Peptides against a protein of PDB entry 9IZ0. Designs and how they scored, part 304

Target 1, 345 residues: chain A of PDB entry 9IZ0
Amino acid sequence: ITCLGSNGHTYKQLVKGGNDDLRQDAVMEQVFEQVNGFLRSYRKTSQRNLSMRTYKVIPLALKTGVIEWVQDTIPLGEYLDSAHKVYHPKEWSLSTCRKLIAEKQMEDLETRLKVYDLVCRHYRPVFRHFFLESYADPVQWFTTQTNYARSTAVASVLGHVLGLGDRHGQNILIDKTSGEVIHIDLGIAFEQGKKLPVPECVPFRLTRDVVDGMGITGVEGVFRRCMEFTLETLRREEDSLLSVLEVLRYDPLFSWLISPLRRMKKQKMQLENFNQPESGNITTDASRDPKIQRNNVSGESEAERAILKVRQKLSSTLSVEASVGELIRIAQDPSYLALMFCGWS

## One batch from the design tools (peptide; made by RFdiffusion4, then SolubleMPNN)

Design b2_p27_8_s4 (from b2_p27_8, 17 letters changed)
Fold by OpenDDE base, seed 3:
Structure b2_p27_8_s4 (fold): chain B 345 residues (1-345), chain A 27 residues (1-27)
Amino acid sequence: as target 1 above (345 residues)
Amino acid sequence: LEELLKELEEVNKEQLEKLAKIRLEGE
């Protein structure tokens, strides 16, 4: 739908209907706007224009809403698949890599690491080419690569602190004008992604292609420093951030639990990404297994646990530098990346 | 833009100096 605003501007909007609860996305965007307020108020982050790139989400009902159409964007995964075919036409296809990882998903860590290394040798990073193709002017190239590293740093800290899950190449958009990242499909928060059949083991997405987009300095330039400044700001504003999350604890519209339907949809999407044949006994009757009912952790107990985890992640027990260093290490660790459905790109 | 580039050069220099220290402490 295209709407004419009272300001005379036309806005493209996506009307989403069906089983997708947009209230989770809308709440996370509101949390990001509050965090962007903290980033604007703190000298070290305001000087660098650090922000989480947001998009407008208006929930109209339990399962219906309007999403802002983010113009001039491309999904990271769509760009990477296309660019890999251009720059590395003799390497393996994305489907071949996915198949090999899926065939070994039940094997030990040593075997999975060997397969991950093999896939990595036959599927090389290409994301640096996004900036080289899109920006012929050296100043624009450098500015957009810097904006990418900055926005990725902010999103990585927020992704860790808020426990944003399912951060794959199809839910990360790249803005072609600014080089900034835009995270979409925010329906898995507060570490609910760890409850998926393939649990998320990394604090944020920092794959080889995500790093290749940062240029020659990789994680050790603008990215690391902007993570440090962002985490320093969030630690300073801990009480303010926790107060925002406490409002959500009492919001009857916010679900601290992943819905069974959303869990099944994400499980199906994970299986489809592995090209696993539908073992036809997806018993729809899993809704009736009384063992799933016994872990009715009250939504209140999940909210309390979520807030406690945010507080623990904002702890000043380690320096900002040590905390960021450990997060970067874990996010790049092959022992975690080899366990992901797509940890090689 | 020149101030932003200069601040980026300073940030990059500070990170390169940190990397040089980490490399010297790890060797």
Scores: peptide ipSAE 0.005, ipTM 0.333, DockQ to the pose 0.013
Fold by OpenDDE base, seed 2:
Structure b2_p27_8_s4 (fold): chain B 345 residues (1-345), chain A 27 residues (1-27)
Amino acid sequence: as target 1 above (345 residues)
Amino acid sequence: LEELLKELEEVNKEQLEKLAKIRLEGE
């Protein structure tokens, strides 16, 4: 839909009709705006313009809403598939890599590591080329690559702390103007990604292509330092952040648990994406939501557990540097990435 | 907490008012 704003500007709006609860996205965007307030208040984060990129979500009904169309964006996964075909035309296709990982999904860790290594050798990183292709001016190139590393660092810390799941390449947009990342489809939070058919076992997405986009220093440059400054800010604002989350505890519309229907939908999509080429026909099967009697007692106990986990992730038991070092290590560990749906790219 | 609740309620109210306005302009 194209809306004429009161300012005389025309805005494209995406009307998302479907089984996605846009209320959860809207709530997570509000949490990100509060965190952006904290990041603006501290010198170490404000002097670097550290922020989580947000987008406007207007939930219209139970399963429909208007999303701000983020102009000049591309899904990370779409760019990577296209760029891999250009730069490595003799390597394996993404579909071949997905198939090999799927065929070994029920095997032991040793077998899964061997297949992951084999896939990695035949599907090399290409995301550095996004910056080299898009920005001919060296200052613009350096600025946008720096913005990418900063934005990814903020999103990685927040994604870990809030337990954001389903961080696949289609749920991460790249802003072509700034190089910043925009996270979409925020409906899996508070470690509910561990309840998916393929459990999420990494704190955030830090695959080889995500690292390749950071340039020659990889994680040891702007990214690590910006993760440290972001985590330092969130630890200082722990009580403020927990207070935001306590408000959500009393929101009867907020779901601390992944719905069984959303879990089944993601399971079906994971299984179907193995068997069919990406024909983008979202068949809207209008399956009636069964009246899930939300036992109020179960929702409150899960909210309390989620808030307790956020507090544990903000613990000052380890230094900021040690905590960030361990998060980066785990997020890049082949023993975890080999267990993921798409850990190689 | 009360100020943050109030800001979240105001943001939700402003979003609901924008929704009500879009709904009224679409009928």
Scores: peptide ipSAE 0.000, ipTM 0.273, DockQ to the pose 0.027
Fold by OpenDDE base, seed 1:
Structure b2_p27_8_s4 (fold): chain B 345 residues (1-345), chain A 27 residues (1-27)
Amino acid sequence: as target 1 above (345 residues)
Amino acid sequence: LEELLKELEEVNKEQLEKLAKIRLEGE
C-alpha cells in the first residue's frame, strides 16, 4: 500500500498478514533504537556514525501489521544469486550447492567439510561487485563499502549479543544508496536459532560473500574495528541494555521462544528449497499430538535465561579485541559454516 | 589511502568495462 504521511510525502508500506508475529519485530526494532542511542552517546561509535539500521514496524493485531517498505533495497541473497550467474556462469547453481549440502546433512563433520569445500570451490564470492557496479565514483564506492562494513559490524555484534537467528540472505537487505545492511524478520532471537532443524552454530553471518563485500581488507580493517567499538559501547551500557531487556520480560506479548509454527514453517521452507518431490504419503497422522509437555518453563524463566546469556556475552573477562577476534574466528570457521544451511555464500 | 584508491579505481574501471561488455553481449 502507499500511504500519505502528515508531511505530504507518500510512503510505500507492506501490509503483512498471516503467521508472522510482527510484535517481535517491533520489539527488536525498539531495542535497536535504544542501542542506537548508546552508539550515538559514545564518542568512538558516534564519530563513525555507527548504527543498526531500523525499519518501522507497526503491529496492528495478532500476526498482522504494517512494515515500512525500505526503498532502494535488495535482499543480499537475491543480489548474490544474480551476480553469481553473471560473473561465474560456469559455476554451480545455488540449487545444486544447496542440494549437495542437504544430501550430506546427516554425515559426519569430515564429510560435511569436504562437501562444503567442494561447494566453495564451485561457488566463489561475488559480493564485491555490488559496490563496483553501483558506484562509478571512487569516493561514493569507498564511502558505501565503508558504510557496509560499519553496518555489518554493528549488526554482527548486536546480532550475537541478542542471539539473532535466521540470518539468511533473504533476511538481510542491502541499501543501494548507503550500502548499509538492514536486518529483517527478527522473530528468532535469544539463541532460538539453535532450536531450528538446522541449528545455527555461528554468532552472526560472516560468510565468504559477506566478507567479500568488505573489500580488499576483508574483516581486517573497518569491520573488526567497528565491531570492537560497538562491543565496547555495549559493555559500557550493559546495565542500560539489560534494563531495556527487563522491560521486555514483562511484555506478555513478547515470545522468548520460537513458536512451533515458525519452526515448522522454516522446516518446510528448507525442504522446499531442496526440491524433494513431495512424496505425498506424509500422512500426517495428526493423531499423535505430541504431548508437548508444556513444561511450564514460565515465560519469565526463559526471559531470565535470555537476559543471563546477554550478560554473559557482555562479560569483560576477555578484552574487546580478544572477544571480537574469537567471534570473527568462529563466524568464519569452516567447521561451523559447513553445518549451516547456507554457509558458503 | 591514495595507493589503495588508485588500485580500487583501476579495479573499478576494469569491472565497469567488463560489465559494459557483458551488457552489450546480452542485448
Scores: peptide ipSAE 0.000, ipTM 0.266, DockQ to the pose 0.013
Fold by OpenDDE base, seed 5:
Structure b2_p27_8_s4 (fold): chain B 345 residues (1-345), chain A 27 residues (1-27)
Amino acid sequence: as target 1 above (345 residues)
Amino acid sequence: LEELLKELEEVNKEQLEKLAKIRLEGE
């Protein structure tokens, strides 16, 4: 829909009608706005304009709402698929890479690592070209690449701390104006991504293309330093952050668990990417509702466990530098990326 | 912009010095 604002400007808004829990997105955006308050209050983060890029979500009903359409954005995965065809036209298609990884999904780690390495050799990073194509002025190029690295650092720390899941290239938008990342579809949080059919095993998305966008220094520069400052801020504001999350503990509309429907939808999307469209009548016999044993874990007990995990991630047992170093190491570890649905790009 | 560039050069220098130390401690 297009709305006329009180300022006389027309705003495009996405009316999302469907099975997606816009209340969960709205709550996570509220948490991000509170965190942005902490980042603005701390000199080391405010001086660098560190923020989680937010968008307005107005839930109208449990499954319906208005999302602010972020103008001038592109999904990371859409750009990467397009750019890879341009810059590496002799390499494997994304569909070929997906198929090979999937065919080995049930194999041992050694086999999965071999296939991941093979895919990586035939699907090289291209995301640096986003900045080179979009910004002819060297100053704008450098500023935008810096904004990308800063934004990715904030999103990586915050995504780890809050246990944001389903961080695939279609759920990460790039702002073409600022180079900032915008995380969308926030309905998998507090490590519920580990319950997906392909479990998330990385703390945040730091694939080869995500790193290629940081320029020549990769993770070693703006990104690492901004992660350190962000984590330092979140550790200082631990009690404030936990207090915000405690309010969510008592929100009866907040889902601390992945919905069975969302899990099934993600499973179906993962499986449909493997079937070539043979035009066969898949009679989806929708009748076998698998008895999803509702383990009656009270939503409160899941909230408490989630808050405890947030506290553990904010622990000062390791230095900020050591903690960030370990997070970056794990997020780039082939032993984890080989287990992901799309860990190569 | 020059201040931002200078801050980024300083950050990159600090990270390169840290990486050099980690390499020397890992040999």
Scores: peptide ipSAE 0.000, ipTM 0.310, DockQ to the pose 0.013

## One batch from the design tools (peptide; made by RFdiffusion4, then SolubleMPNN)

Design b2_p28_1_s1 (from b2_p28_1, 16 letters changed)
Fold by OpenDDE base, seed 5:
Structure b2_p28_1_s1 (fold): chain B 345 residues (1-345), chain A 28 residues (1-28)
Amino acid sequence: as target 1 above (345 residues)
Amino acid sequence: DELKEVVERRKKFIEANPELWEQYIKSL
């Protein structure tokens, strides 16, 4: 929909109806706004303008809400598919790569690694071209690529700490003006992504194309240091962050568990993306309301477990540098990426 | 063609100014 604001500006808004609980997205955006407060208060992060890009979510009902349409954005996955066809027209299609990974999903790790390597050799990174195409001026190119590396670093640390799942290329927007990343569809948090049919094994998305967008330094320099400063800030503000999460423990509207419906929807989308070519808006009106008996007792135990895991991820047992180094290593490990739905791009 | 020239010019600029690049990286 397009709304006229009280300021006379027209705003595009996405009305999301159906079985999508926007309350989780709205709560996670509020957590990001609090974290952005911590990033603004700390000298090392404020001097670099480090922030998680947020968007407005207004839940209107249990299954209906309004999402701010982030203007001048593109989904990372949409850009990558388009750019790959342009820059590497002799390489494999995304559908061919998906098919080969899917055909080997039940095989051993060694076989899956061989297929992942084969896919990687026939599907090369292209995301550097986003910055090269979009910014003619060298200073704008360099500034926007830097903003991308910075925002990706913040999102990677927050995504790990909060256990954000479903970080596929359609749930990561790129701001065409700033180069910053915007994470959307926050409905899988606190490591509930491990409960998906394809378990998420990486702490955050750091695929070859995500790295290619950082430019010639890759993960070294800007990205690594901005991860370190972000993690240092979150460790300093641990009690403040845990207090924000503890408020959510008592919110009867917040679900620490992935809804069975959302799990089934994601499972179906994963299976459909394995089996069907590009055809069509299937608005499946799944209007059957299963009475989700919220077992309240399971929610409190999962909230406590989630908060404990956040505390463990903020532990000072390892240095900031060692912790970030391990996260970057794991996020790029082929042994984990080969297990993902799209770990090559 | 123009994009390849822009890429090569940017690459050459970075390669010609490694100290500016390192200083900038250090300032980030």
Scores: peptide ipSAE 0.031, ipTM 0.561, DockQ to the pose 0.012
Fold by OpenDDE base, seed 1:
Order: sequence, then C-alpha cells, then structure tokens
Structure b2_p28_1_s1 (fold): chain B 345 residues (1-345), chain A 28 residues (1-28)
Amino acid sequence: as target 1 above (345 residues)
Amino acid sequence: DELKEVVERRKKFIEANPELWEQYIKSL
C-alpha cells in the first residue's frame, strides 16, 4: 500500500499477514532506536555516524502488521547469487553447494570441514563487485564501501549482544544508495537461533562474501574499529540498555522463546533449500505438541536468562579489543562456518 | 565498457597501493 504522510511525502508500506509475529520485529526495532541514541551520544561513534539502520514496524495484531517498505534495497543473497553467476560462471551453483553441505550435515566435523573447503574453492567471493559496479564515482565507491563496513560492524555487535539469529542473505538488505546493511525478520533473538534445526554457532554473519564487501582490508580496518567503538558504547550504556530490555520482561506479548510455529516454518524452509526428499512420514501431528501453557513463570525465567546473557556479553572482563578480536575470530572460524546452513558465502 | 574500465582502474590502484589504502581505511 502507499500512504500519504502528514509531511506530504508518499510512503510505500508492506502489509504483512500470516503466521509471522511482527511484535518481535517492532520490539527489536525499538531497541535499535534506543541503541542509536547511545551511538549518537558518544564522540567515537557519533563522529562516524554509527547506527543500526531501522525500519518502521506497526503490529496490528499478533500475526499481522504494516512494515515500512525499504526502498532502493536488495537482499544480500539475491545480489550474491546473481553476481556469482556473472563473475564466476564456471564455478558451482548455489544449489550444488547447498546440496553438498546438506548431504554431509550428519557427518563428523572433519568431513564437514573438507566439504566446506571444497565448496569454498568452487564458490569464490564476489561481494566486492557490488561497490565496484554500483558506484562509478571513486568517492561514492569509497564512501559506500565504508558505510557498509561501519553498518556491518554495528549490526555485528548488536546481533551478538542481543543474540540475533537467522541472519541469512535474504534477511540482510543492502541499501543501494548508502551501502548500509538493513537487518529484517528480527523474530529470532536472545540466542533462540541455537534452537533451530541447524543451530547457529557464530555470533554474527561474517562469511567470506560479507568480508569481501569490506574491500582490501577485510575486517582489519573500518570494520574492526567500528565494532570496538560500538562495543565500548554499549558497555558504557549497559544499565540503560538493560533497562530497555527489562521493559520487555513485563510485555505479555513479547516472546523470549522461539515459537513452535516459527521453528517448524524455518525447518520447512531449510528442508526446501537443501532439496532433501521429503521423507514422507513427518506426520504433522501438530495435535500433540502440548499447549505450552504460557506459564508466566516460564516466560519470566527465560526473560531473566536472556537479560543475564546480554549483561554477560557486555562484561568488561576482557578489553574491548580482546572481545572484538575473539568475536571476529569465532565468526570467521571454518569449524563454525562449516556447521552453518550457508557459511561459505 | 566504461564501467569495466573504471572497475579495472580501481583494482589496479588498490593492487598498486595496498599499504597506503589500508592506512587510509584504518584512519576512518
């Protein structure tokens, strides 16, 4: 739909219906806007215009809402699939890579690492080409690549701290004007990604293509420094951030747990993307999942556990540099990436 | 064609000046 704003501007809006709980997205966008306030307040982050790109979410009901249409964006995964076909037409298809990883999903880590390395050799990074091809002016190219590295750094720190899951290439948009990343589908937070059929093992997405977009320095420039400044800001604002999260503890509509429906939806999407033949006897006996009585006691305990994990991630036990160094190491570790749904791109 | 030439000039510049470029990127 297109709405006319009180300012005379027309805004495109997506009416999202179905089984998607948009309240999670709306809450996470509110948390990001509060964090953007912290980033504006500190010199090191403010001087770099560090922010998490937000979009407006208006939940109309538990399963229905209006999302602001993010204009001039492309999903990272859509760009990468298209660009890989252009720049590496003799390499393997994304479907071939997915199939090989899926066929070895139940094998040991050593076998999975060998298959991951094999896939990586036949599916080379291309995301550098986004900036090279989209911006003819050298200053615009450099500015947009810098904005990408900065926005990816902010999103990586926030994604780790808030335990954002399901950060696949379709849930990360690139703004074609600014080069900034926009994270969408925020319904898997507070480490609930570890409860997916393929558990998330990395703190944030830092795959070879995500790094390739940073240019020649990879992680060892704007990205690392902006992660450090972002984490320094969040550690200073720990009490403010925790106070924002404590408000959510009392929201009876906020889910600290992945819903069985979301888990099943993600399981189906994973199976479809792996081209695994439906072993026809997953009787969707959806009748016998016990009504997880939303015992208020269980929700409160999970909220407290989530807030405690956020506090632990903001701990000053390690320096900012050491903490960021470890996060970058883990996010790039082949032993974790080989376990992911799409860790090669 | 012009875009390919711009891309190739940028690649060559980065390849010829990796340290200078790294220092500049790290200054931001």
Scores: peptide ipSAE 0.040, ipTM 0.508, DockQ to the pose 0.012; fails the geometry check
Fold by OpenDDE base, seed 4:
Structure b2_p28_1_s1 (fold): chain B 345 residues (1-345), chain A 28 residues (1-28)
Amino acid sequence: as target 1 above (345 residues)
Amino acid sequence: DELKEVVERRKKFIEANPELWEQYIKSL
């Protein structure tokens, strides 16, 4: 829809209806705005304009709301699929790669590593071309690639700390103007992605194409340093961040747990969002609730565990550099990426 | 160890939801 604002400006908005819990997105966007406050208050992050890109979410009901349409964006996965067809027309299709990974999904880790390596050899990174194609001016190219590496670093630290899941290429938008990343569909947080049928194994998305977009330095230089400054800021503001999360314990609309139905739906959507999003009204006939034993863990005990896990991730037991180094290592580990639906790009 | 548990959890889910997996495989 297009809305006329009280300021006389027209805004494009996406109305989502059906079964999407925009309340989770709205809460996570509020957490990101608070974190952006911390990033603005700290000299090392403020001097670099480090922020998590946010978008406006207005939940209208438990399953309906309005999302700001982020103009001049493209989903990372959409760009990558198109770019691979252009730059590597003789390589394997995305469908071929997905099929080979899926055929081995029931196999052991060793077999899955072998098929992942095979897929990686036949599906090369292309995301560097986004910056080369989009920005003819060398200053704009360098600036936008730097903004990409910075925004990816912030999103990676926050994604790890808040335990964001469901970080596939359709849930990561690229701003074509700034080169910054915008994370969408935030309904999987506080490590609930580890409870998915295909668990999230990586702390954040740092696939070969995500790294390729950082240019010749890859994860080194801008990305690593911006992760370090972001983590240093979050460690400094630990009590402030935990206080923001404690407020969510009292929000009856916030779910610390992924429901079995949402888990199945999100998994189905992960599986389907690997295909072109046909905007089909999925009438989920609610009649088969699989009796997954609700271990009677009170929502309070899950909130407490989630907050404790955030505190543990902010621990100063390791240096910022050591912690970031380990996160980067794990996020790039083939043993984890081989377990993802699309860990190769 | 964690990776083995992840693989086994995935196996059990797919075995319990064959229709969902078959739909995914048909979409590839």
Scores: peptide ipSAE 0.022, ipTM 0.489, DockQ to the pose 0.467
Fold by OpenDDE base, seed 3:
Structure b2_p28_1_s1 (fold): chain B 345 residues (1-345), chain A 28 residues (1-28)
Amino acid sequence: as target 1 above (345 residues)
Amino acid sequence: DELKEVVERRKKFIEANPELWEQYIKSL
């Protein structure tokens, strides 16, 4: 739909209906707006205009809502597949890489690491080319690449702290105007992704292409420093952030439990991404898999565990620099990336 | 063609001045 705003501007909006619970997305966007308040109040983050890019989500019902259409964006994964074909036409296709990783999914870590390394050697990073192609002016190129590194740093800290897990390349949009990242489909938060059949094992996405977009300094420039300032701000505002999350603990509209439908949809996406689309209508009759241990964890016990885990991640036991250093190390560890569906790009 | 020359000039400038680039990145 297209709406005319009170400011005289026209906004495109996506009406989602059917099976997506937008309440989780709307709640996470509200949490990001509060965090953006903390980032604006703190000198080190405010001077750098650090923010999580948000988009408006208005839930109208359990399965219906309006989402702001983020204009002038491209999914990271769409750009990377296109750019890789252009810049490295003699390397392996994305489908070949996916197939090799999938064929070895049940093998030991050593075998999976060998296959991951083999894929990495035949599928090189290309995301630097987004900035090089899109911005002819040196100042604009530099500004947009800096905005990318800054926004990725904020999103990485928030992704870790709020337990958003690994964001796949279709859930990360790149703003073509600013170079900033926009995270979409926030329906898995508070480490709920670790309960998936393919568990989210990284704190945030920091693949070779995500790093290649930061330019020649990679993670050791703007990215690391902006992660440090963001984490310092969140540690300072711990009580304020926990108070925001406690309001959600008592919100009867917020489900701390993964909906069976979202679990099945993410499970199906994880499995269909490994299997080429054989057009088999597997009507997964959700009634008969007896091995889903319904851990009868009350939604309240999951909320309490989630808030406790956020507090633990904001602990000052390690310095900000040591904590960020460990997060960057884990997010780039081949032992975790080799376990992901698409850890090579 | 102009875009490729701009890209290559930028690449060469960054590759030739890594310290200047790091300093500038650290100033932000």
Scores: peptide ipSAE 0.036, ipTM 0.510, DockQ to the pose 0.012

